# Peptides against a protein of PDB entry 4IGA: the designs that were tried, part 57

Target 1, 116 residues: chain A of PDB entry 4IGA
Amino acid sequence: KRVLIVDDAAFMRMMLKDIITKAGYEVAGEATNGREAVEKYKELKPDIVTMDITMPEMNGIDAIKEIMKIDPNAKIIVCSAMGQQAMVIEAIKAGAKDFIVKPFQPSRVVEALNKV

## One batch from the design tools (peptide; made by RFdiffusion4, then SolubleMPNN)

Design b1_p18_8_s4 (from b1_p18_8, 8 letters changed)
Fold by OpenDDE base, seed 1:
Structure b1_p18_8_s4 (fold): chain B 116 residues (1-116), chain A 18 residues (1-18)
Amino acid sequence: as target 1 above (116 residues)
Amino acid sequence: MEEIEKILKEVEEHLKEL
């Protein structure tokens, strides 16, 4: 399966890329904001998306909503430091299939990838 | 840890209602 990694932090994208690759998944591509995530989803047609919430230009909640309009079957895992209950609920209501709080263990990311 | 556990529990409850 191919994964689109969405995070504004280059370090986080690198970390997720290492975890995803070591777990036997392919990295389809990367996006640095929610607008780029929507564009890359259309271009790459990934099987899974890891989505940060707090990004410039377009946040992850809005990106989830736009991706779900394109593909109602999209497999989006939220991966964010924003552990606010309201933000988690909004991500799920937008169509996210799982939520991972930062900081995370690599095993938690692998578990989410395997379940969606 | 406690705040994360509360969030996860509420998320799990919400996912069961959808």
Scores: peptide ipSAE 0.026, ipTM 0.552, DockQ to the pose 0.076
Fold by OpenDDE base, seed 3:
Structure b1_p18_8_s4 (fold): chain B 116 residues (1-116), chain A 18 residues (1-18)
Amino acid sequence: as target 1 above (116 residues)
Amino acid sequence: MEEIEKILKEVEEHLKEL
């Protein structure tokens, strides 16, 4: 399966890329904000998306809503830091299938990838 | 640890309600 990684932090994208690749998944591409995530979803047609919430240009909630309009079967895993509980609930309501709390263990990312 | 466990529990409970 191919994964689109969405996070504004280059370090987080690198960490997720390493975990995803070591777990036997392919990285379809990366996006740095919600607008780029929607564009890359259309272009790459990934099987799974890892989605950050707090991003410039477009946040992860709005990106989830736009991706779900394109593909109602989209497999989106929310990545959220502490203090973003309300935003995690909103992301689930928007159509996300699972979540990962930051900071995360590699095993938790692999569990989420295998579940969706 | 307790705050993370609470957040996880609340979000997992919400996922089950959808």
Scores: peptide ipSAE 0.028, ipTM 0.495, DockQ to the pose 0.079
Fold by OpenDDE base, seed 5:
Structure b1_p18_8_s4 (fold): chain B 116 residues (1-116), chain A 18 residues (1-18)
Amino acid sequence: as target 1 above (116 residues)
Amino acid sequence: MEEIEKILKEVEEHLKEL
């Protein structure tokens, strides 16, 4: 399966790329904000998306909503430092299939990838 | 609706382990 990685932090994208590839998944591409995530989803048609929430231009919640309009079957895993219950509920209501709080263990990302 | 409730419960349980 092919994964689109969405995070404004270059270090976080690098970390997720290492975890994803070691788990036997392919990286379809990367995006640095929610607008770019929507564009890359249309272009690449990934099987899975890892989505940050706090990004410039467009936040991750709005990106989830726009991706779900394109593909109601989209497999989106949120990965964010914003683990407040209200934000988790908002992400899941937008269409996310899982929510990973930063900082995370690599095994938690692999579990999420295998479950969706 | 039922799928969302299941996912929320799983995420809430995971947040309690942190």
Scores: peptide ipSAE 0.024, ipTM 0.528, DockQ to the pose 0.395
Fold by OpenDDE base, seed 4:
Structure b1_p18_8_s4 (fold): chain B 116 residues (1-116), chain A 18 residues (1-18)
Amino acid sequence: as target 1 above (116 residues)
Amino acid sequence: MEEIEKILKEVEEHLKEL
């Protein structure tokens, strides 16, 4: 399966890329904000998306809503920092299938990828 | 720790309702 990684932090994208690749998944591409995530989803048609919430230009919740309009079957895993409970709940309501709390263990990312 | 567990539980409950 191919994964689109969405996070404004280059370090987080690198960490996720390493975990995803070591778990036997392919990285379809990367996006640095919610607008790029929507564009890359249309272009790459990934099987799974890892989605950060707090991003410039467009946040992850709005990106989830736009991706779900394109593909109601989209498999989106939310990545969120602690203290963002309300935003995680709204992202789940928007159509996300699972969540990962930051900071995370590599095993938790693999569990989420296997679940969706 | 307790606050983290509450957040996780609430998010898990919302996931089950979908």
Scores: peptide ipSAE 0.026, ipTM 0.541, DockQ to the pose 0.079; fails the geometry check

## One batch from the design tools (peptide; made by RFdiffusion4, then SolubleMPNN)

Design b1_p19_1_s1 (from b1_p19_1, 12 letters changed)
Fold by OpenDDE base, seed 3:
Structure b1_p19_1_s1 (fold): chain B 116 residues (1-116), chain A 19 residues (1-19)
Amino acid sequence: as target 1 above (116 residues)
Amino acid sequence: MDKEIEEKAKKILEENKKL
């Protein structure tokens, strides 16, 4: 399966790329904000998306909503430092399948990838 | 389906606390 990685932090994208690749998944591409995420989803048609929340241009919640309009079957895993109950509920309402709070262990990401 | 979402969110929060 192919994964689109969405995060404004280069370090976080590199970390996720390492985890995803070592788990046997392919990285379809990267995006640095929600607007790029929507664009890259259309272009690459990835099987899974890892999505940050706090990003410039367009936040992760809005990006989830836009991607779900394009593909109601999209598999989106949120990865964010904003692990409050209200934010988790908002992300799930928008269409996310899982929510991983930063900082996280690699095993948590792998488990999420395998379940969606 | 607010109840289903709340239940899923609760499980996710509990899972994240283990790490």
Scores: peptide ipSAE 0.480, ipTM 0.874, DockQ to the pose 0.827
Fold by OpenDDE base, seed 1:
Structure b1_p19_1_s1 (fold): chain B 116 residues (1-116), chain A 19 residues (1-19)
Amino acid sequence: as target 1 above (116 residues)
Amino acid sequence: MDKEIEEKAKKILEENKKL
C-alpha cells in the first residue's frame, strides 16, 4: 500500500517516512500543507494518508473534508499534537479513520496503517 | 451517527493514553 505523508514540518515527514517504509509500506509522496495534500491526493491516488492538523495555507481538517469529497473511501490517519477530545471528534466527523497524538511511538503508527 | 462518532473518538482517546 502507498502512503501520502502530509505535515508542514520536514522533520516529521522524515520520521513518518522512516516508520512507514520500515513497516513495509511505500511512500507515494509528501505534502507540506492542506492545499498540497488535496492536490497530491488527486495526482498520486494513495491508499492511505497521514494528515497533520496545524498547517499553513489549509489546515488538516479542511484537507480531510476536501479529500473526502474527491474520494469518500479515503483512508486518512491524523497525526497531530492537538490531542484534545474536541479535535479528535472534529477529525472523525470530517472523515478520518484514526487520530494519533504527537509525540507517538512508531508502533502506534504501524497499528493504524494496518487497521484502516 | 453522532453516537458512533463519540464511541470511535472515545476508543481513539483511550488508545492514545497508552502512549
Scores: peptide ipSAE 0.473, ipTM 0.872, DockQ to the pose 0.753
Fold by OpenDDE base, seed 4:
Structure b1_p19_1_s1 (fold): chain B 116 residues (1-116), chain A 19 residues (1-19)
Amino acid sequence: as target 1 above (116 residues)
Amino acid sequence: MDKEIEEKAKKILEENKKL
């Protein structure tokens, strides 16, 4: 399966890329904000998206909503430091399949990837 | 639908708390 990695932090994208590739997944591409995420989703048609929430240009919640308009079957895993109950509810309402709170264990990411 | 979403969110929160 191919994964689109969305995070404004270069170090986080690198970390996720390492976890994803070591788990036997392919990285389809990267995006640094929600607007890029939407465009890259259309371009790359990834199987899975890892989605940050707090990003410039467009936040992760809005990006999830826009991706779900493009593909109602999109498999989006949120990965965010904003692990509050309200934010988790908002992400799930928007269409996310899972929500991983930063900091995380690599195994948590792998489990999420395997479930979608 | 709302209750289903809340239950899923609850499970996710519990899972993240364990790790």
Scores: peptide ipSAE 0.485, ipTM 0.876, DockQ to the pose 0.842
Fold by OpenDDE base, seed 5:
Structure b1_p19_1_s1 (fold): chain B 116 residues (1-116), chain A 19 residues (1-19)
Amino acid sequence: as target 1 above (116 residues)
Amino acid sequence: MDKEIEEKAKKILEENKKL
């Protein structure tokens, strides 16, 4: 399965890429904001998306909503430092399948990838 | 629908606390 990684932080994209590839998944591509995420989803048609929330141009919640309009079967895993209950509820309402709070254990990401 | 989302969110929060 192919994964699109969305995060404005280069270090976080690198970390997720390492975890994803070691778990036996392929990286389809990367995006640095919500607008790029929507564009890359259309272009690459990934099987899974990892999505940050706090990004410039377009935030992760809006990106989830736009991707779900394109593909109602999209498999989106949120990965964010904003782990409060209200944000988790908002992400699930938007269409996310899971929500991982930063900082995280690599095993948490692998479990999420395997479940979607 | 709202209750189902809240239950899913609760489970996710519990899972993140364990790891």
Scores: peptide ipSAE 0.492, ipTM 0.878, DockQ to the pose 0.833

Design b1_p19_1_s2 (from b1_p19_1, 9 letters changed)
Fold by OpenDDE base, seed 3:
Structure b1_p19_1_s2 (fold): chain B 116 residues (1-116), chain A 19 residues (1-19)
Amino acid sequence: as target 1 above (116 residues)
Amino acid sequence: MEEEIEKKAQEIIERNKSL
């Protein structure tokens, strides 16, 4: 399966790329904000998306909503430092399948990838 | 389904907390 990695932080994208690749998944591409994420989803048609929340241009919640309009079967895993209950609920309402709070263990990401 | 969403959210929170 192919994964689109969305995060404004280069270090975080590199970390996720390493985890995803070592788990046997392919990286379809990367995006640095929500607007780019929507564009890349259309272009690459990935099987899974890892999605940050706090990003410039467009936040992760809005990006989830836009991607779900394009593909209601999209598999989106949120990865965010904002792990408040209200934020988790909002992400699930928008269409996310899982929510991983930063900082996280690699095994948590792998389990999420395998489950969605 | 608000109740289902809240249940899923709570399960996710508990899972993240355990790590």
Scores: peptide ipSAE 0.373, ipTM 0.839, DockQ to the pose 0.838
Fold by OpenDDE base, seed 5:
Structure b1_p19_1_s2 (fold): chain B 116 residues (1-116), chain A 19 residues (1-19)
Amino acid sequence: as target 1 above (116 residues)
Amino acid sequence: MEEEIEKKAQEIIERNKSL
């Protein structure tokens, strides 16, 4: 399966890429904001998306909503430092399948990838 | 639907806390 990685932090994209590839998945591509994420989803048609929330141009919640309009079967895993209950509820309402709080254990990401 | 979403969100929160 192919994964689109969305995060404005280069270090975080690198970390997720390492975890994803070691778990036997392929990286379809990367995006640095929500607008790029929507564009890359259309272009690459990934099987899974890892999505940050706090990004410039377009935040992760809005990106989830736009991707779900394109593909109601999209498999989106949120990965964010904003782990409060209200944000988790908002992400699930938007269409996310899971929510991983930063900082995280690599095993938590692998479990999420395998479940969706 | 709202109640089901809240339940799912709570399960996710609990999972993140346990790891």
Scores: peptide ipSAE 0.375, ipTM 0.838, DockQ to the pose 0.842
Fold by OpenDDE base, seed 1:
Structure b1_p19_1_s2 (fold): chain B 116 residues (1-116), chain A 19 residues (1-19)
Amino acid sequence: as target 1 above (116 residues)
Amino acid sequence: MEEEIEKKAQEIIERNKSL
């Protein structure tokens, strides 16, 4: 399966790329904001998306909503430092399949990838 | 649907708390 990694932080994208590849998944590509995420989803048609929330240009919640319009079957895993209950609920309402709070263990990401 | 969303969210929250 191919994963689109969305995060404005280069370090976080690198970290996720390492986790994803070591788990046997392929990295389809990267996006640095929600607008790029939507564009890259259209372009790459990934199987899974890891989605940050706090990003410039377009936040992750809005990106989830836009991706779900494109593909109602999109498999989106949120990875965010904003682990508040309200944010988790909002992400799930938007269409996310899982929500991982930063900082996280690699195993948590792998479990999410395997389950979506 | 709302109930299912809340249930899913709660499951995720509980999972994250365990870590």
Scores: peptide ipSAE 0.369, ipTM 0.836, DockQ to the pose 0.739
Fold by OpenDDE base, seed 2:
Structure b1_p19_1_s2 (fold): chain B 116 residues (1-116), chain A 19 residues (1-19)
Amino acid sequence: as target 1 above (116 residues)
Amino acid sequence: MEEEIEKKAQEIIERNKSL
């Protein structure tokens, strides 16, 4: 399966890329904000998206909503430092399948990838 | 639906805390 990695932090994208590839998944591409995420989703048609929340231009919640309009079956895993209950609820309402709080263990990401 | 979302959110929160 192919994964689109969305995070404004280059270091985080690199970390996720390492985890994803070591788990046997392919990285479809990367996006640095929510607007780019939507564009890349259309272009790359990934199987899974890892989605940050706090990003410039367009935040992750709005990106989830836009992607879900494009593909109601999109498999989106949120990966964010914003682990408050309200934010988790908001992400699930938007259509996210899972929510991983930063900092995280690599195994948590792998389990999420395997489950969605 | 709201209850299901809250339940799912709570499960996710607990999972992130436990691991």
Scores: peptide ipSAE 0.389, ipTM 0.844, DockQ to the pose 0.908; fails the geometry check

Design b1_p19_1_s3 (from b1_p19_1, 6 letters changed)
Fold by OpenDDE base, seed 4:
Structure b1_p19_1_s3 (fold): chain B 116 residues (1-116), chain A 19 residues (1-19)
Amino acid sequence: as target 1 above (116 residues)
Amino acid sequence: EEEEIKKRAEELLKRNEEL
């Protein structure tokens, strides 16, 4: 399966890329904000998206909503430091299938990838 | 539906705390 990685932090994208690749998944591409995420989703049609929340231009919640308009069956895993209950609720309402709180263990990401 | 989503959110947060 192919994964689109969305995070404004280059280090986080690198970290997720390493985890995803070692788990036997392919990285379809990367996006640095929610607008790029929507564009890349249309272009690449990945099987899975890892989505940060706090990003410039467009935040992760809005990106999830826009992706869900394009593909109601999109498989989106949120990966964010914003682990408040209210934020998790908003992510689920938007269409997220899972929510991983930063900092995380690599096994948590792998588990999410395998289950969506 | 709101209560269902809230329950799901609580489950996800609990899971993240355990790992």
Scores: peptide ipSAE 0.610, ipTM 0.908, DockQ to the pose 0.883
Fold by OpenDDE base, seed 1:
Structure b1_p19_1_s3 (fold): chain B 116 residues (1-116), chain A 19 residues (1-19)
Amino acid sequence: as target 1 above (116 residues)
Amino acid sequence: EEEEIKKRAEELLKRNEEL
C-alpha cells in the first residue's frame, strides 16, 4: 500500500517515511501543508494518508474535509502533537480513521497503518 | 452520533497512552 505523508516539519516527514518504509509500505509522496495534501491526494491517489494538524496555508482538519470530498473512502491517520479530546473529536468528525499523538512510538504508527 | 464520536475519541486517546 502507498502512503502520502503530510507534515510541515521535514524531520517529521523523514521519521514517518522511515517507519512506513520499514513496515513494508511504499511512500507515495509528501506534502508540507493542507493545500498540498489535497493536491497530492488527487495526483497520487494514495491508499493511506498520514496527516498533521498544525500546518500553514491549510490545517489538517480542513485538509481531511477536502480529501473526504474527493474520496469518501480515504484512509486518513492523524499524527499530531495536539492530543486534546476536542481535537481528536474534530478529526474523527472530519473523517479520520485514527489519531496518533506526538511523540509516538514507531509501533503505534505501524499498528495504525495495518488497521486502517 | 456525538456520543459515539466522543467514545471513539476517548478510546483513541487511551490507546495512545498505553504505548
Scores: peptide ipSAE 0.597, ipTM 0.904, DockQ to the pose 0.880
Fold by OpenDDE base, seed 5:
Formats: C-alpha cells, structure tokens, sequence
Structure b1_p19_1_s3 (fold): chain B 116 residues (1-116), chain A 19 residues (1-19)
C-alpha cells in the first residue's frame, strides 16, 4: 500500500517515511500543508494518508474534510501534538480512522497502518 | 452519533496513553 505523508515539519516527514518504509509500505509522496495534501491526494490517489493538524494555508481538519469529499473511503490517520479530546472528536467527525498523539512510538504508527 | 464519536475519541486517547 502507498502512503501520503502530510506534515509541515521536515523532520517529522522524515521520521514517518522511515517508519512507513520499514513497515513494508511505499511512500506515495509528501505534502507540507492541507492545500497541498488535497492536491497530492487527487494526483497520487494514495491508499493511506498520515495527516498533521496544525499547518499553514490549510489545517489538517479542513484537509480531511476535502479529501473525504473526493474519496469517501479515504483512510486517514491523524498524527498530531494536539492530543486533546476536543481535537480527536473533530478529527473523527471529519472522517479520520485513527489519531496518534505526538510524541509517539514507531509501533503505534505501524499498528495504525495495519488496521485502517 | 455524538456519544459514539466521544466514546471512540476516549478509546483512541487511551490507546495512545498505553503505548
């Protein structure tokens, strides 16, 4: 399966890329904000998306909503430092399948990839 | 629906805490 990685932080994209690749998945591409994430989803048609929340241009919640309009079957895993219940609720309402709180263990990401 | 979402959110938060 192919994964689109969405995060404004280069180091976080690198970390996720390593985890995803070692787990036997392919990286379809990367995006640095929510607008780019929507564009890349249309272009690459990935099987899974890892989505940050706090990004410039367009936040992760809005990006999830737009991707779900394109593909109601999209498999989106949120990966965010904002681990408040209210934010998790908003992500689920938008269509997220999982929510990983930063900082995280690699095994948590692998579990999410395998279950969505 | 809102109660189910709240329950799901609590489950996800607990899962993150356990790891």
Amino acid sequence: as target 1 above (116 residues)
Amino acid sequence: EEEEIKKRAEELLKRNEEL
Scores: peptide ipSAE 0.613, ipTM 0.909, DockQ to the pose 0.884
Fold by OpenDDE base, seed 3:
Structure b1_p19_1_s3 (fold): chain B 116 residues (1-116), chain A 19 residues (1-19)
Amino acid sequence: as target 1 above (116 residues)
Amino acid sequence: EEEEIKKRAEELLKRNEEL
């Protein structure tokens, strides 16, 4: 399965890329904001998306909503430092399948990838 | 709907604490 990694932080994208690759998944591509995420989803048609929330241009919640309009069956895993219940609720309402709070263990990401 | 989503959110947050 192919994963689109969305995060404005280069370090976080690198970390996720390492975890995803070691888990036997392929990285379809990367995006640095929600607008790029939507465009890359259309272009690459990934099987899974890891989505940051706090990003410039377009935030992760709005990106999830736009991706769900494109593909109602999209498999989106949120990865965010914003672990508040309200934010998790908003992500689920938008269409996210999982929510991982930063900082996280690699096993948590692998579990999410395997379940969605 | 709202309560079910809230329960799901609580479950996800709990899972993040466990791992």
Scores: peptide ipSAE 0.588, ipTM 0.904, DockQ to the pose 0.848

Design b1_p19_1_s4 (from b1_p19_1, 8 letters changed)
Fold by OpenDDE base, seed 3:
Structure b1_p19_1_s4 (fold): chain B 116 residues (1-116), chain A 19 residues (1-19)
Amino acid sequence: as target 1 above (116 residues)
Amino acid sequence: MEKEIEEKAKKLIEENESL
């Protein structure tokens, strides 16, 4: 399966890329904000998306909503430092299939990838 | 607080999937 990695932090994208690759998944591509994420989703048609929330241009919640309009069956895993219950609820309502709080263990990401 | 938040998230995910 192919994964689109969305995060404004280069370090975080690098970390996720390593985890995803070692778990036997392919990296379809990367995006640095929500607008780019929507564009890359259309272009690459990935099987799974890892989605940050706090990004410039367009935040992760809005990106989830736009991707769900393109593909109602999209598999989106949120990875965010903002682990408040209200944010989790908002992400799930937008269409996310999982929510991982930063900082996370690699095994948590692998479990999410295998489950969605 | 990571484990507690993850448990809350799991509950919400399960509820969402059951709807």
Scores: peptide ipSAE 0.170, ipTM 0.717, DockQ to the pose 0.143
Fold by OpenDDE base, seed 1:
Structure b1_p19_1_s4 (fold): chain B 116 residues (1-116), chain A 19 residues (1-19)
Amino acid sequence: as target 1 above (116 residues)
Amino acid sequence: MEKEIEEKAKKLIEENESL
């Protein structure tokens, strides 16, 4: 399966890329904000998306909503430092299939990838 | 905290899928 990694932090994208590839998944591509995420989703047609929330240009919640409009079957795993209940609820309502709070263990990401 | 959030998220996912 191919994963689109969405995070404005280059370090976080690199970390996720390492986890994803070591788990036997392919990295379809990267996006640095929600607008790029939507564009890359259309371009790359990934099987899974890892989605940050706090990003410039367009936040992750809005990106989830836009992706769900173009693909109601999208498999989106949120990875965010904002683990507040309200944010989790908002992400799930938007269509996210999982929510991982930063900082996280690699095994948590792998579990989410395998189950989504 | 992570466990609590995960359980809440799981519940929300299940509820969402049942709609």
Scores: peptide ipSAE 0.180, ipTM 0.721, DockQ to the pose 0.141
Fold by OpenDDE base, seed 4:
Structure b1_p19_1_s4 (fold): chain B 116 residues (1-116), chain A 19 residues (1-19)
Amino acid sequence: as target 1 above (116 residues)
Amino acid sequence: MEKEIEEKAKKLIEENESL
């Protein structure tokens, strides 16, 4: 399966890329904000998306909503430091299939990838 | 705190999938 990685932090994208590839998944591409995420989703047609929340241009919640309009069957895993209950609820309501709180262990990401 | 959040998220995911 191919994964689109969305995070404004280069370090976080690198970390996720390492986890994803070591788990046997392919990285379809990367996006640095929600607007890029939407465009990359259309272009690359990934099987899974890892989605940050706090990003410039367009936040992760809005990106989830836009991607779900394009593909109601999109598999989106949120990865965010904003683990507050309200944010989790908003992400799930927007269409996210999982929510991982930063900082996380690699095994948690692998579990999410395998389950969605 | 992370465990509590994960548990809440899991419940919400399960509820969402059941609808």
Scores: peptide ipSAE 0.185, ipTM 0.725, DockQ to the pose 0.144
Fold by OpenDDE base, seed 2:
Structure b1_p19_1_s4 (fold): chain B 116 residues (1-116), chain A 19 residues (1-19)
Amino acid sequence: as target 1 above (116 residues)
Amino acid sequence: MEKEIEEKAKKLIEENESL
């Protein structure tokens, strides 16, 4: 399966790329904000998206909503430092399948990838 | 539906904390 990695932090994208590839998944591409995420989703048609929340231009919640309009069956895993209940609820309402709080263990990401 | 979402959120938070 192919994964689109969305995070404004280059280091985080690198970390996720390492985890994803070591888990046997392919990286479809990267996006640095929610607007780019939506465009990359249309372009790359990934099987899974890892989605940051706090990003410039367009936040992850709005990106989830837009991606879900494009593909109601999109498999989106949120990966965010904002682990508050309200944010998790908002992400699920938007259509996210999972929510991983930063900092995280690599195994948590792998479990999410395998489950969605 | 709202209650289901809240329960799902609670579960996800607990899972993140337990790992």
Scores: peptide ipSAE 0.296, ipTM 0.802, DockQ to the pose 0.896

Design b1_p19_2_s1 (from b1_p19_2, 9 letters changed)
Fold by OpenDDE base, seed 2:
Structure b1_p19_2_s1 (fold): chain B 116 residues (1-116), chain A 19 residues (1-19)
Amino acid sequence: as target 1 above (116 residues)
Amino acid sequence: MEKEIEEKQAEVDKIIESL
């Protein structure tokens, strides 16, 4: 399966890329904001998306909503430091399948990838 | 620190499962 990694932080994208590839997945591409995520989703048609929330241009919640309009079967895993109850609920209601709070254990990312 | 990470994630997981 191919994963689109969405995060404004280059270090976080690198970390996720390492976890994803070691778990036997392919990285389809990267996006640095929600607008780019929507564009890359259309272009790359990834099997899974890892989605940050706090990003410039377009936040992760709005990106989830737009991707779900394109593909109601999209498999989106949120990875965010914003682990508050309200944010988790908002992300899941927007269409996310899972929510991983930063900082996270690599094993939890792998579990999410395997579950969706 | 690892335990704290797991506890935070467990709280999030509980929220997800409740939806």
Scores: peptide ipSAE 0.740, ipTM 0.951, DockQ to the pose 0.940
Fold by OpenDDE base, seed 4:
Structure b1_p19_2_s1 (fold): chain B 116 residues (1-116), chain A 19 residues (1-19)
Amino acid sequence: as target 1 above (116 residues)
Amino acid sequence: MEKEIEEKQAEVDKIIESL
């Protein structure tokens, strides 16, 4: 399966890329904000998306909503430091399949990838 | 730190499971 990695932090994208590839998944591409995430989703048609929440241009919640309009079957895993109850609920209601809080264990990311 | 990470994620997982 191919994964689109969405995070404004280059370090986090590198970390996720390492975890994803070591778990036997392919990285379809990267996006640095929610607008780019929507564009890359249309272009790359990834099987899975890892999605940050706090990003410039467009936040992760809005990006989830826009991707779900494009593909109601999109498999989106949120990876965010914004682990507050309200944010988790909002992300899941927007269409996310899972929510991983930063900082995270690599095993939890792998579990999410395998379940969606 | 590992324990704190696990506990924070467990809290989030409970929220997800409740939805």
Scores: peptide ipSAE 0.738, ipTM 0.950, DockQ to the pose 0.898
Fold by OpenDDE base, seed 1:
Formats: C-alpha cells, sequence, structure tokens
Structure b1_p19_2_s1 (fold): chain B 116 residues (1-116), chain A 19 residues (1-19)
C-alpha cells in the first residue's frame, strides 16, 4: 500500500517516512499543508494518508473534509500533537479512521497502518 | 516518558472507540 505523508515539519515527514517504509509500505508522496494534501491526493491516489492537524494555509481537519469529498473511502490517519478530546472527536467526525497523538511510538503508527 | 506516551495514546484510543 502507498501512503501520502502530510505534515508541515520536514523532520516529522522524514520520521514518518522511515516508519512507513520499514513497516513495508511505500511512500506515495509528501504534502506540507492541507491544500497540498488535497492536491496530492488527487494526483497520487494513495491508499493511506497520514495527516497533521496544525498546518499553514489549510489545517488538517479541513484537508480531511476535502479529501473525503473526493474519496469517501479515503483512509486517513491523523498524527498530531493536538490530542485534546474535542480535536480527536472533530477529526474522527470529519472522516479520519485513527488518531495518533505526538509524540508517538513507532509501533502505534504501524498498528494504524495495518488496521485501516 | 514512554509510559506517558502510552497513557496519552490510550486516552485517545478510548475516545475513538466510543465514537
Amino acid sequence: as target 1 above (116 residues)
Amino acid sequence: MEKEIEEKQAEVDKIIESL
């Protein structure tokens, strides 16, 4: 399966890329904000998306909503430092399948990838 | 720190499972 990595932090994208590839997944591409995420989803048609929430231009919640309009069957895993109850609920209601709070264990990312 | 990470994720997981 191919994964689109969405995070404004280059370091975080690199970390996720390492985890994803070591878990046997392919990285389809990267996006640095929610607008790019939507564009890259259309372009790359990834099987899975890892989605940050706090990003410039367009936040992750809005990106989830837009991706779900494109593909109601999109498999989106949120990875965010914003692990408050309200944010988790909002992300899941927007269409995310899972929510991983930063900082995270690599194994939890792998579990999410394997389950969605 | 590892324990705190696991505890925070467990809290999030409970929320997800409730939805």
Scores: peptide ipSAE 0.737, ipTM 0.949, DockQ to the pose 0.888
Fold by OpenDDE base, seed 3:
Structure b1_p19_2_s1 (fold): chain B 116 residues (1-116), chain A 19 residues (1-19)
Amino acid sequence: as target 1 above (116 residues)
Amino acid sequence: MEKEIEEKQAEVDKIIESL
């Protein structure tokens, strides 16, 4: 399966890329904000998206909503430092399938990839 | 710090499972 990685932090994209590839998945591409995420989703048609929330231009919640308009069957895993209850609920209601809090264990990312 | 990370994620997992 192919994964689109969305995060404004280059080091986080690198970390996720390492975890994803070691788990036997392919990286379809990267995006640095929510607008790029929507564009890359249309272009690459990935099987899975890892989505940050706090990003410039367009946040992850809005990106989830836009991707779900394009593909109601999109498989989106949130990866965010904003792990408060209200944010988790908002992300899931927007269409995310899972929510991983930063900092995270690599095994939890692998679990999410395998479940969606 | 691994325990604290796991406990924080477990709290989030409970929320997800309840939705």
Scores: peptide ipSAE 0.734, ipTM 0.949, DockQ to the pose 0.888

